# Peptides against a protein of PDB entry 6RO1, part 194

Target 1, 216 residues: chain A of PDB entry 6RO1
Amino acid sequence: LGKEIEEYIHKPKYCLPFLQPGRLVKVKNEGDDFGWGVVVNFSKKSNVKPNSGELDPLYVVEVLLRCSKESLKNSATEAAKPAKPDEKGEMQVVPVLVHLLSAISSVRLYIPKDLRPVDNRQSVLKSIQEVQKRFPDGIPLLDPIDDMGIQDQGLKKVIQKVEAFEHRMYSHPLHNDPNLETVYTLCEKKAQIAIDIKSAKRELKKARTVLQMDEL

## One batch from the design tools (peptide; made by RFdiffusion4, then SolubleMPNN)

Design b2_p29_5_s4 (from b2_p29_5, 16 letters changed)
Fold by OpenDDE base, seed 1:
Structure b2_p29_5_s4 (fold): chain B 216 residues (1-216), chain A 29 residues (1-29)
Amino acid sequence: as target 1 above (216 residues)
Amino acid sequence: MKLREELELLRQIVNSRRIKYPKEILIYP
């Protein structure tokens, strides 16, 4: 469910108006969770699909992220890595594809004009930590419907399911059960299997549509 | 770990909708 919401909010047509300098965004790349960072700027890159010649524009956002010191040494050859939980890390401006934005906050920070000095970048980390202290239940998110203006009925249904799930989870006597993690792991596996079945059905439908087009 | 993070994100989504924060919160140093 959360991933389904993410698939809407990270679309350029929805998120670009909210990628102003100082906007708090959460960045996740596969297994690498950078947590909360700050938007510096964004750019549109021309990309051409190799097979169709169609223009597929790529959007890259420069995000100030907490990176491991090890990844900074290899930054010319390797992708930046998130700081370990117990590591101080260093704030670095990282180019991020817009589809790697997992969340967008209502919060915008004032950022230094010059981010070349390490102290200026680390001051932004202090500001993020202060925001986290002000919001102990989590940094406030942009509402995808009310704030971002997403009118998609699919998203509305997903949000309704999330609200209904949350209500059921906290109303259920087992929400304090120490075995809840096991029950939830089983529910997560079941949900993932349902997503995989839905994906496989979409691929099968696409393959059948291609075969029908080749038979015409 | 992954599930706890997902549940936390879902909670943040629901809480953000419930509390109705301003569309833009400007924080100055």
Scores: peptide ipSAE 0.357, ipTM 0.858, DockQ to the pose 0.587
Fold by OpenDDE base, seed 5:
Structure b2_p29_5_s4 (fold): chain B 216 residues (1-216), chain A 29 residues (1-29)
Amino acid sequence: as target 1 above (216 residues)
Amino acid sequence: MKLREELELLRQIVNSRRIKYPKEILIYP
């Protein structure tokens, strides 16, 4: 369910208007969870799909992220890694593909104009931590429907399912049932399969539409 | 760990819909 929402939010057509400097965003790259970072800027890169010649613009957002100091020493050859929970880390501006944004906050921070000094970057980490203290129940998210204007009925149904799931989870006396984790994992797998099927169907529809356009 | 994080994210989504925050919250230092 959460991943289904992310699949809408990280689409450039929905998120780009909200990627202003200082916007809080969550970044996940495969197994690497950077948590909350701050948007510095974004850029559009022209990408041409090698097989179709179709212009597929890549959007790259520069995000100030808490990175492991170990990964930064190897930054010439290795991608930045998130700081370990027990590590202070170092705030670095990391170029991130927009589809790696897992969440977007309603919060925007004032950020220093010059992020080259380490102290200026680390000051932003202190600001993020202060925001987290102000919102103990979690940093406010942009509403994908009301704030981001996503009118997709599929998303509305997912949100309704999330609300119904949350209500059931907290109202159910067995919310501490050890089987809840298993049921949830099965529901997550089912949700992921449903996303994959929906993606595959969209891809098939696109492929058919392209074939129909090539036959015209 | 991953499940708890996802549940927390879902909770944050629901809470953010229950609590009407401004569309943009500017926080100054």
Scores: peptide ipSAE 0.350, ipTM 0.854, DockQ to the pose 0.537
Fold by OpenDDE base, seed 4:
Structure b2_p29_5_s4 (fold): chain B 216 residues (1-216), chain A 29 residues (1-29)
Amino acid sequence: as target 1 above (216 residues)
Amino acid sequence: MKLREELELLRQIVNSRRIKYPKEILIYP
């Protein structure tokens, strides 16, 4: 459900108007969760699809993200990696594709005009941390319907399912259970095991298909 | 972690809709 919402909000036609300097955005690249960062700028890159000759514009947003110190040493050749939870990390301006934005906040920070000095970049991290303290239940998100103007009926149905799910979760007797964290951890483990079983079954099916093709 | 993070995001979406935050919250250091 969350991923389905992300698939709408990260579309350039919806999110670009909200990518102003200082906008808080959450960045996730596959397994790498950078958490909350701050938009610095965005650019449109003209790309030509090699197979169709059609112009497929790529949108790149420069986001100030908390990166691991190790990733900074190799920044010329390797993609930036998120700081570990216990790591202080360093704030870096990272170019990210717009589809890697997992969330967009209603919060917009004042950012220093010059982000070249490390101290100016680290000041923005302090500002993000202060925002997180002000919003203990999480940083406010832009509403995809009311704020972003997404009229897609598929999105509306997804949001209704999310609201109904949240309501059921809140109304559940376990919501106030002191063991709720343990229950969630067990549910997560169960869900992961189910994914792993599904992946193993897929690999087994592929292996059988390959063996059958080699016998033909 | 992944499920908890997803649930937290979903909760944030619902909370943001319920509280009706301003479209833009300007925060100055």
Scores: peptide ipSAE 0.356, ipTM 0.858, DockQ to the pose 0.620
Fold by OpenDDE base, seed 3:
Structure b2_p29_5_s4 (fold): chain B 216 residues (1-216), chain A 29 residues (1-29)
Amino acid sequence: as target 1 above (216 residues)
Amino acid sequence: MKLREELELLRQIVNSRRIKYPKEILIYP
């Protein structure tokens, strides 16, 4: 189900309008999960298929990703590898094929204009980590239908199945496994906290808008 | 993918739809 959604969202016709600088995206290449990175730019590359004469445009997005330091030593000859779970890693601008984007966030970050200095790249990692703290239930995704405008009935059916599966998972009496219950109760509490933070942010925005109107 | 990772992704998808975040959230450091 999740992979079926990914097959829609990573299509250039749907995702390219949302690949602005600072957009949070997840990158996964087979076994290599880079997690959340930040879009720097994208480029269109023409690939000539040798047998069809048709230019199948490949899109490459430059994504600032947390890479292992070991992979950086070989960066001239080897593909970048994700940082180990226990490793700090180093943020690098990695050229990524657009179909390797597993998720696209509604969040955009401010990024430094110059990403050549290591400190500027590492500052973006701190910003990603701060966003993750602000969204303990996960960084918010672009809605494939409402935000990305995907009208495909296949996608709508997949989303409905996901929603129905989630509802069944949370309504199922097998919540009585104390290990599942603690994880789900923590997930529900986190979800409620995320709702409360969103409500508080809306109220704060309203209050700021009122203050700006009272100062005019 | 481990079943847990898939379930977490599905949860994130459903939660994002439920919470109805703005189309664009600009976060400054």
Scores: peptide ipSAE 0.346, ipTM 0.847, DockQ to the pose 0.274

Design b2_p29_6_s1 (from b2_p29_6, 14 letters changed)
Fold by OpenDDE base, seed 1:
Structure b2_p29_6_s1 (fold): chain B 216 residues (1-216), chain A 29 residues (1-29)
Amino acid sequence: as target 1 above (216 residues)
Amino acid sequence: PELGTYEELEITEKTKRLTKAFLAIEKYE
């Protein structure tokens, strides 16, 4: 269900309005999980389908991501790789296709105007980390229906299933069935999205005020 | 707005306009 939701939210028609500078997003690419990054900008690229000659526009979002230092040395020829859990890494602006966005947060950071200096980029990492501290249960996600305004009936059905599942999980603590663990792990990811959405909605209602990170 | 602060659900008018423009171009392209 989480993947099903992702298939909706990463569509340009839905997500582009939310890809303003400072928006927190998750980026995943072919097994590389960059975690949370920050949108810098997005652009439309003209693409021509080789076989049909039809224009197929590609949307590229520049995202400030925590990258391994090793990958940056080869950045002229190789794609950036996510920082290892044990390394500090370096924040780099990485162009990614919009469909590689796995999540979009309700949170938007105020970021430095100039991201060329390393210190400015690294300051954004500190900001992300402070937001993560504020949200120990996870950075809040945009509600695809209420926040993103997606009217697709298929998505509504998916969300209803997630909500029904959450309700069942809370009403029937089937804690003891090991076969449920696999279903629960998938459902926990789904439930986490819904929890994150609910949390985001609650925080959005509270946080219409610019929260200073120093007060977190 | 100070660096190191954040907002929730901020959608800039510029982003809205750009998005609308890009999506419109897709229909005409």
Scores: peptide ipSAE 0.128, ipTM 0.549, DockQ to the pose 0.205; fails the geometry check
Fold by OpenDDE base, seed 3:
Structure b2_p29_6_s1 (fold): chain B 216 residues (1-216), chain A 29 residues (1-29)
Amino acid sequence: as target 1 above (216 residues)
Amino acid sequence: PELGTYEELEITEKTKRLTKAFLAIEKYE
């Protein structure tokens, strides 16, 4: 189910408006899990092969990721590797294809303007760690429907399955806090009102982001 | 804005539930 949601959120038409500098994102590449990193910028790479039809534009996002020191030595020729669990690693700006983003957070960090100094990059790692401490149950995700505005019926069905799964996990007799069902229903009503206010704010934010993309 | 601080979209209870569900699925898969 998580992978099914990922197939929607990593599509450029949905995620690009949320790839502002400082946005927390998770990056996975062929079994390498980099964990949470921070968006620095993104670029459109048109693979204009002259003769073949409109190749779908490839988008590359530069993400500050915790990398192994060994991979950095060969960074000119080899792909970056995630830091080992027992390794401190080093924060490095890595170009990542947009489809390798496995998650997008509602959190956006204030990052240093100059990321050339190693100390500035490492300060961002400290900031990520502080956010993780603030959210012991996990860094909050963007809601693909409410936050990202995805209207795809297939995604709605997947989300319903996730919600049903969650409900089954928590409806187990050991977690029958009668307050949970009441909190769920009240939270759905409050969420609907908050969605209407947020939708208006999101349209304004989307409009600003699209304007910035046209100027790049 | 102070470096190391962050902006956050208002977290709905639905977002919290989804986050927990994803983490749970990731642990069991």
Scores: peptide ipSAE 0.238, ipTM 0.799, DockQ to the pose 0.295
Fold by OpenDDE base, seed 4:
Structure b2_p29_6_s1 (fold): chain B 216 residues (1-216), chain A 29 residues (1-29)
Amino acid sequence: as target 1 above (216 residues)
Amino acid sequence: PELGTYEELEITEKTKRLTKAFLAIEKYE
């Protein structure tokens, strides 16, 4: 279910309006999870499909991501790799295809205008970490319906299924049925995404309240 | 705006319009 939601969110028609400089986004490429990065800009590239000759526009977003130092040394020949959990890493602007965005945050950072200096890029990492500290349950996600304005009925059905599933998980602590554990493990990955969306919604509501309180 | 501060859900109407225009051009290309 979470993957199904991602399939909607990363569509250019839905996400491009939210890819402003400073927008927090999560980037995942196959087995490489870069975690949270910051949008710098986006561009459209003409892509000619080799087999059909049809123009399929590719959208590339430049994202400031925490990369391993090793990958930076080999950046001329190798794709950027995410920093290891115990590694400080270095923030690098990485061009990524828009479909590699696994999440989009409601949070938009104020970033330095010049990201060429390493210190400026690293300051953004500090800002991300500060945001993460403020949101212990996770960085708030854009609501696909309420924030992104997605009207797709397929997405609405997916969200309804997620909500129904969450409700069932919380209402029936079926701790005692061993057959349900196997269903739960498969559902846990799906449920975690649902929980993340719901927690993000709650946090968004709280964050709006906190921001409103700080403006008072 | 101070560096390290953030905004939540502030999408400028200008950005929305530009993006809409950009996407519209693609349909006519």
Scores: peptide ipSAE 0.151, ipTM 0.626, DockQ to the pose 0.213; fails the geometry check
Fold by OpenDDE base, seed 5:
Structure b2_p29_6_s1 (fold): chain B 216 residues (1-216), chain A 29 residues (1-29)
Amino acid sequence: as target 1 above (216 residues)
Amino acid sequence: PELGTYEELEITEKTKRLTKAFLAIEKYE
């Protein structure tokens, strides 16, 4: 169900209005999970469909992502790879196809105007980490209906299924199936992220406070 | 805005309109 929502939100017609500089986004590429990064900009590339010759525009978002230092050395020839969990990594601006955005946050960061210096890029990592500390249950997502204004009936049905599933998950004691708990914890984290989006939106409608990060 | 701050920035109608226009122009290109 979370994947079904993802299939809507990563569509350019829905997500592009929210890809402002500083927007927190999650990037996943196949087996590579970059986690949370920050939007720098987006662009459109002309693409010709190989089979039809029709112009199919590709939308590319430049995202500041935590990359492995090893992948950066080979960046001229190889795609960037996410930093290992135990690795500090380095923040790098990576061009990402919009369909690789797995989540979009309601949070926007104030980013340095010049991201060429390594220190400026690393300061953004500190900012992401501070946001993560403030949201221990997960960084708040954009609500696809209330924030993104998606009116698609298919999405509404998916959300209703998610809400019904969540309600069933909370009302039915999750049988101690550890595999279900992992999928449910991921779905509950996504769903709790969606509920926490609603609750955080209710709380954050009140907190127009520029949260200064104490450690920066 | 100081480095290291975050804000839940309200998405402006202007940004939505500009993005819609950007998407529209490309259909005519």
Scores: peptide ipSAE 0.055, ipTM 0.568, DockQ to the pose 0.207; fails the geometry check

Design b2_p29_6_s2 (from b2_p29_6, 14 letters changed)
Fold by OpenDDE base, seed 3:
Structure b2_p29_6_s2 (fold): chain B 216 residues (1-216), chain A 29 residues (1-29)
Amino acid sequence: as target 1 above (216 residues)
Amino acid sequence: PELGTYETLPITERTKRLTKAFLSLEKYE
């Protein structure tokens, strides 16, 4: 279910507007979990595939990540590796393909303007750690629907499943309720109705804004 | 702005639940 949400949020059409400098993002690459890093910048690279005529734009985001010191020595030829749990590591700006973003936070840090000095990069790690201390239940995620504005019905269904899963894990008193499935279905329906109302209100607000712009 | 400060969107109860659910799934997957 988490991976299913990731498949939506890492799409450039949804995530690019939120990849401002200072945005907290989580990066994973083929079993390497870098944890939380900070967006520095992003760039659009047009790979002209010679044969397809379709410019599939590759988006690369520069993310400040905690890397192992060993990986830095070979950084010219080898991909950066995450710091080991027992290692202090070093914060490095790593170019990351946008589809490798596993999560996007609602938190945006103020970062140093010059990230060339090691001390400035390490100060960002301290800032991340301070944010983590302030959110003991986890760094808050962007709401894919409410914050990111994704209207895809498939995503809505996935989120409903995640909410139902969460409710099952923490609602011990309801686990023995023979009507649990009915209660969950009703809760899901109620949640869906609330989402639909909120979506409709947003569309109405957008329509009004467009109408006001046309009258000007 | 002081280094170490941050901005955030309003954190709703839904956001908290989704965050918790995601973290739980990540531990079990």
Scores: peptide ipSAE 0.505, ipTM 0.909, DockQ to the pose 0.333
Fold by OpenDDE base, seed 5:
Structure b2_p29_6_s2 (fold): chain B 216 residues (1-216), chain A 29 residues (1-29)
Amino acid sequence: as target 1 above (216 residues)
Amino acid sequence: PELGTYETLPITERTKRLTKAFLSLEKYE
């Protein structure tokens, strides 16, 4: 269900208006969870679909993310990796494909104008941590319906399911409803098939974009 | 604007519930 919501919110037509400098976003790339970062800028790149010749614009968002220092040493050849939980890490501006945004916050930070100095980048991490302290239940998300204006009936149904699930999870310990497992297994299978199709499309798109990111 | 300050859209109770639900789902997925 969370992944189903993500599939709507990471669409450029919905999320681009909210990708202002300072917007808090969560970034995931495959098995790598970078957690919360801050939007610096975004760019539109023209991409031509190899098979159709159709223009498929790629959107790249520059996100300030907490990265492992080890991965930065190999930054010429390897993608940045998230900092380990016990590692301080270093805040780096990482170009991220818009579809890798797993969440978008209603929070927008005021950030330094110049992010070239390490100290300025690290100050943003401190700001994120302070925001996290102010929101002990989690950094608030944009409402995909009310804030983002998504009118898709499919999304509304997903949200209703999430709300119903949340209500059930808090009202009943997850262990006792055998019907929840069946609905979960069916939703997981449908979600997994949708994820597999989208993952395959993402991998196809990633394979194309890794080639373009190496040109940057 | 001072560094470390932020702005936010209005946070509704619905947004809080969705946030909590989403974060909970991410832990189990």
Scores: peptide ipSAE 0.501, ipTM 0.908, DockQ to the pose 0.528
Fold by OpenDDE base, seed 1:
Structure b2_p29_6_s2 (fold): chain B 216 residues (1-216), chain A 29 residues (1-29)
Amino acid sequence: as target 1 above (216 residues)
Amino acid sequence: PELGTYETLPITERTKRLTKAFLSLEKYE
């Protein structure tokens, strides 16, 4: 269900109006979870589908992300990698395809105008950490319907299911519903199948997108 | 505006529930 919501919110037609500088976004790239980062800028790239010649625009968002120190050394040739949980890491501006945004926050940070200095980038990390401390239940998400204005009936149904699921979890603690494990297992299996399909599609798309990014 | 300050859209109870639900789902995905 979470992945189903992501499939809506990461669409350029919905998310682009909210990708202002300072917007908190969560970035996931396959197995790499960067966690929360900050939008710096976004751009539209013209792309031509190799088989049809049709224009398929690519949207790239520059996101300030906490990266491993190793990834910084190889940044010219290799994709940035997330910092390990125990690592300090370094904040780096990383170009990210918009569909890799897993979440968008209602929070927008004030960021330094110049992010070239390391100290300015690291100050943003401190700001993110402060926001996280202020929201112990999690950084608030944009409401896809009320904040983002998505009118899609499919999304509304997904959200209703999520709300119903949460209500059931709250009303019937996991320890009291033996079928919750089955529902979780089925949801996990469905989510895993969806993840596997999405991963396979992402690998196929990454193979195409890396090829396209290498052509850029 | 001072560095480290932020703005937010209104955080409704619905937003809090959705945030919690999403985070819970992410933990299980």
Scores: peptide ipSAE 0.508, ipTM 0.911, DockQ to the pose 0.559
Fold by OpenDDE base, seed 2:
Structure b2_p29_6_s2 (fold): chain B 216 residues (1-216), chain A 29 residues (1-29)
Amino acid sequence: as target 1 above (216 residues)
Amino acid sequence: PELGTYETLPITERTKRLTKAFLSLEKYE
């Protein structure tokens, strides 16, 4: 169900209006979960599909993400990796394809105008951590219907299911309904398969996008 | 505006529930 919501919100037609500088977003790339980052900017890149010649615009969002220091040493050749849980990491501006946004927050941070200094980037991490402290139940998400204005009936049905699920989780701890675990395990497997398919498609697309960025 | 400050859209009870639900789903997915 969460993945189904992501399939709507990460569509450019829905999310682009909310990708202002300072917007908190979650970034996931295959097995890499960067957690919450901050939007710096976004750009539209023209892409021509090699087989059809059709214009397929690529949307890239620059996101301040907590990256491992190891990945930064190899930043010229390797993709940024998320900081390990036990690592402090370093905030870096990472170009991210818009479809890799897993969540968008209603929170928009005030960020430094100049993000070149390390201290300015690290100050944003402190700000994110402060927001997380203020929201112990989690950083608030944009409402896909009420905030993002998505009118898709499929999404409305998904949201209703999510609301029903949440109500059941709090009313009846999952430990009491073995059927819910089975349904979730099946949904997880389906979601994982969908992620794997999407990951494979993204790897193919990343290989192309990195090549295109090197040509610009 | 001071560094570390933020703005937010109105946070409804629905938004809170959706946030909790999403975070819960992420743990299971």
Scores: peptide ipSAE 0.507, ipTM 0.910, DockQ to the pose 0.573; fails the geometry check

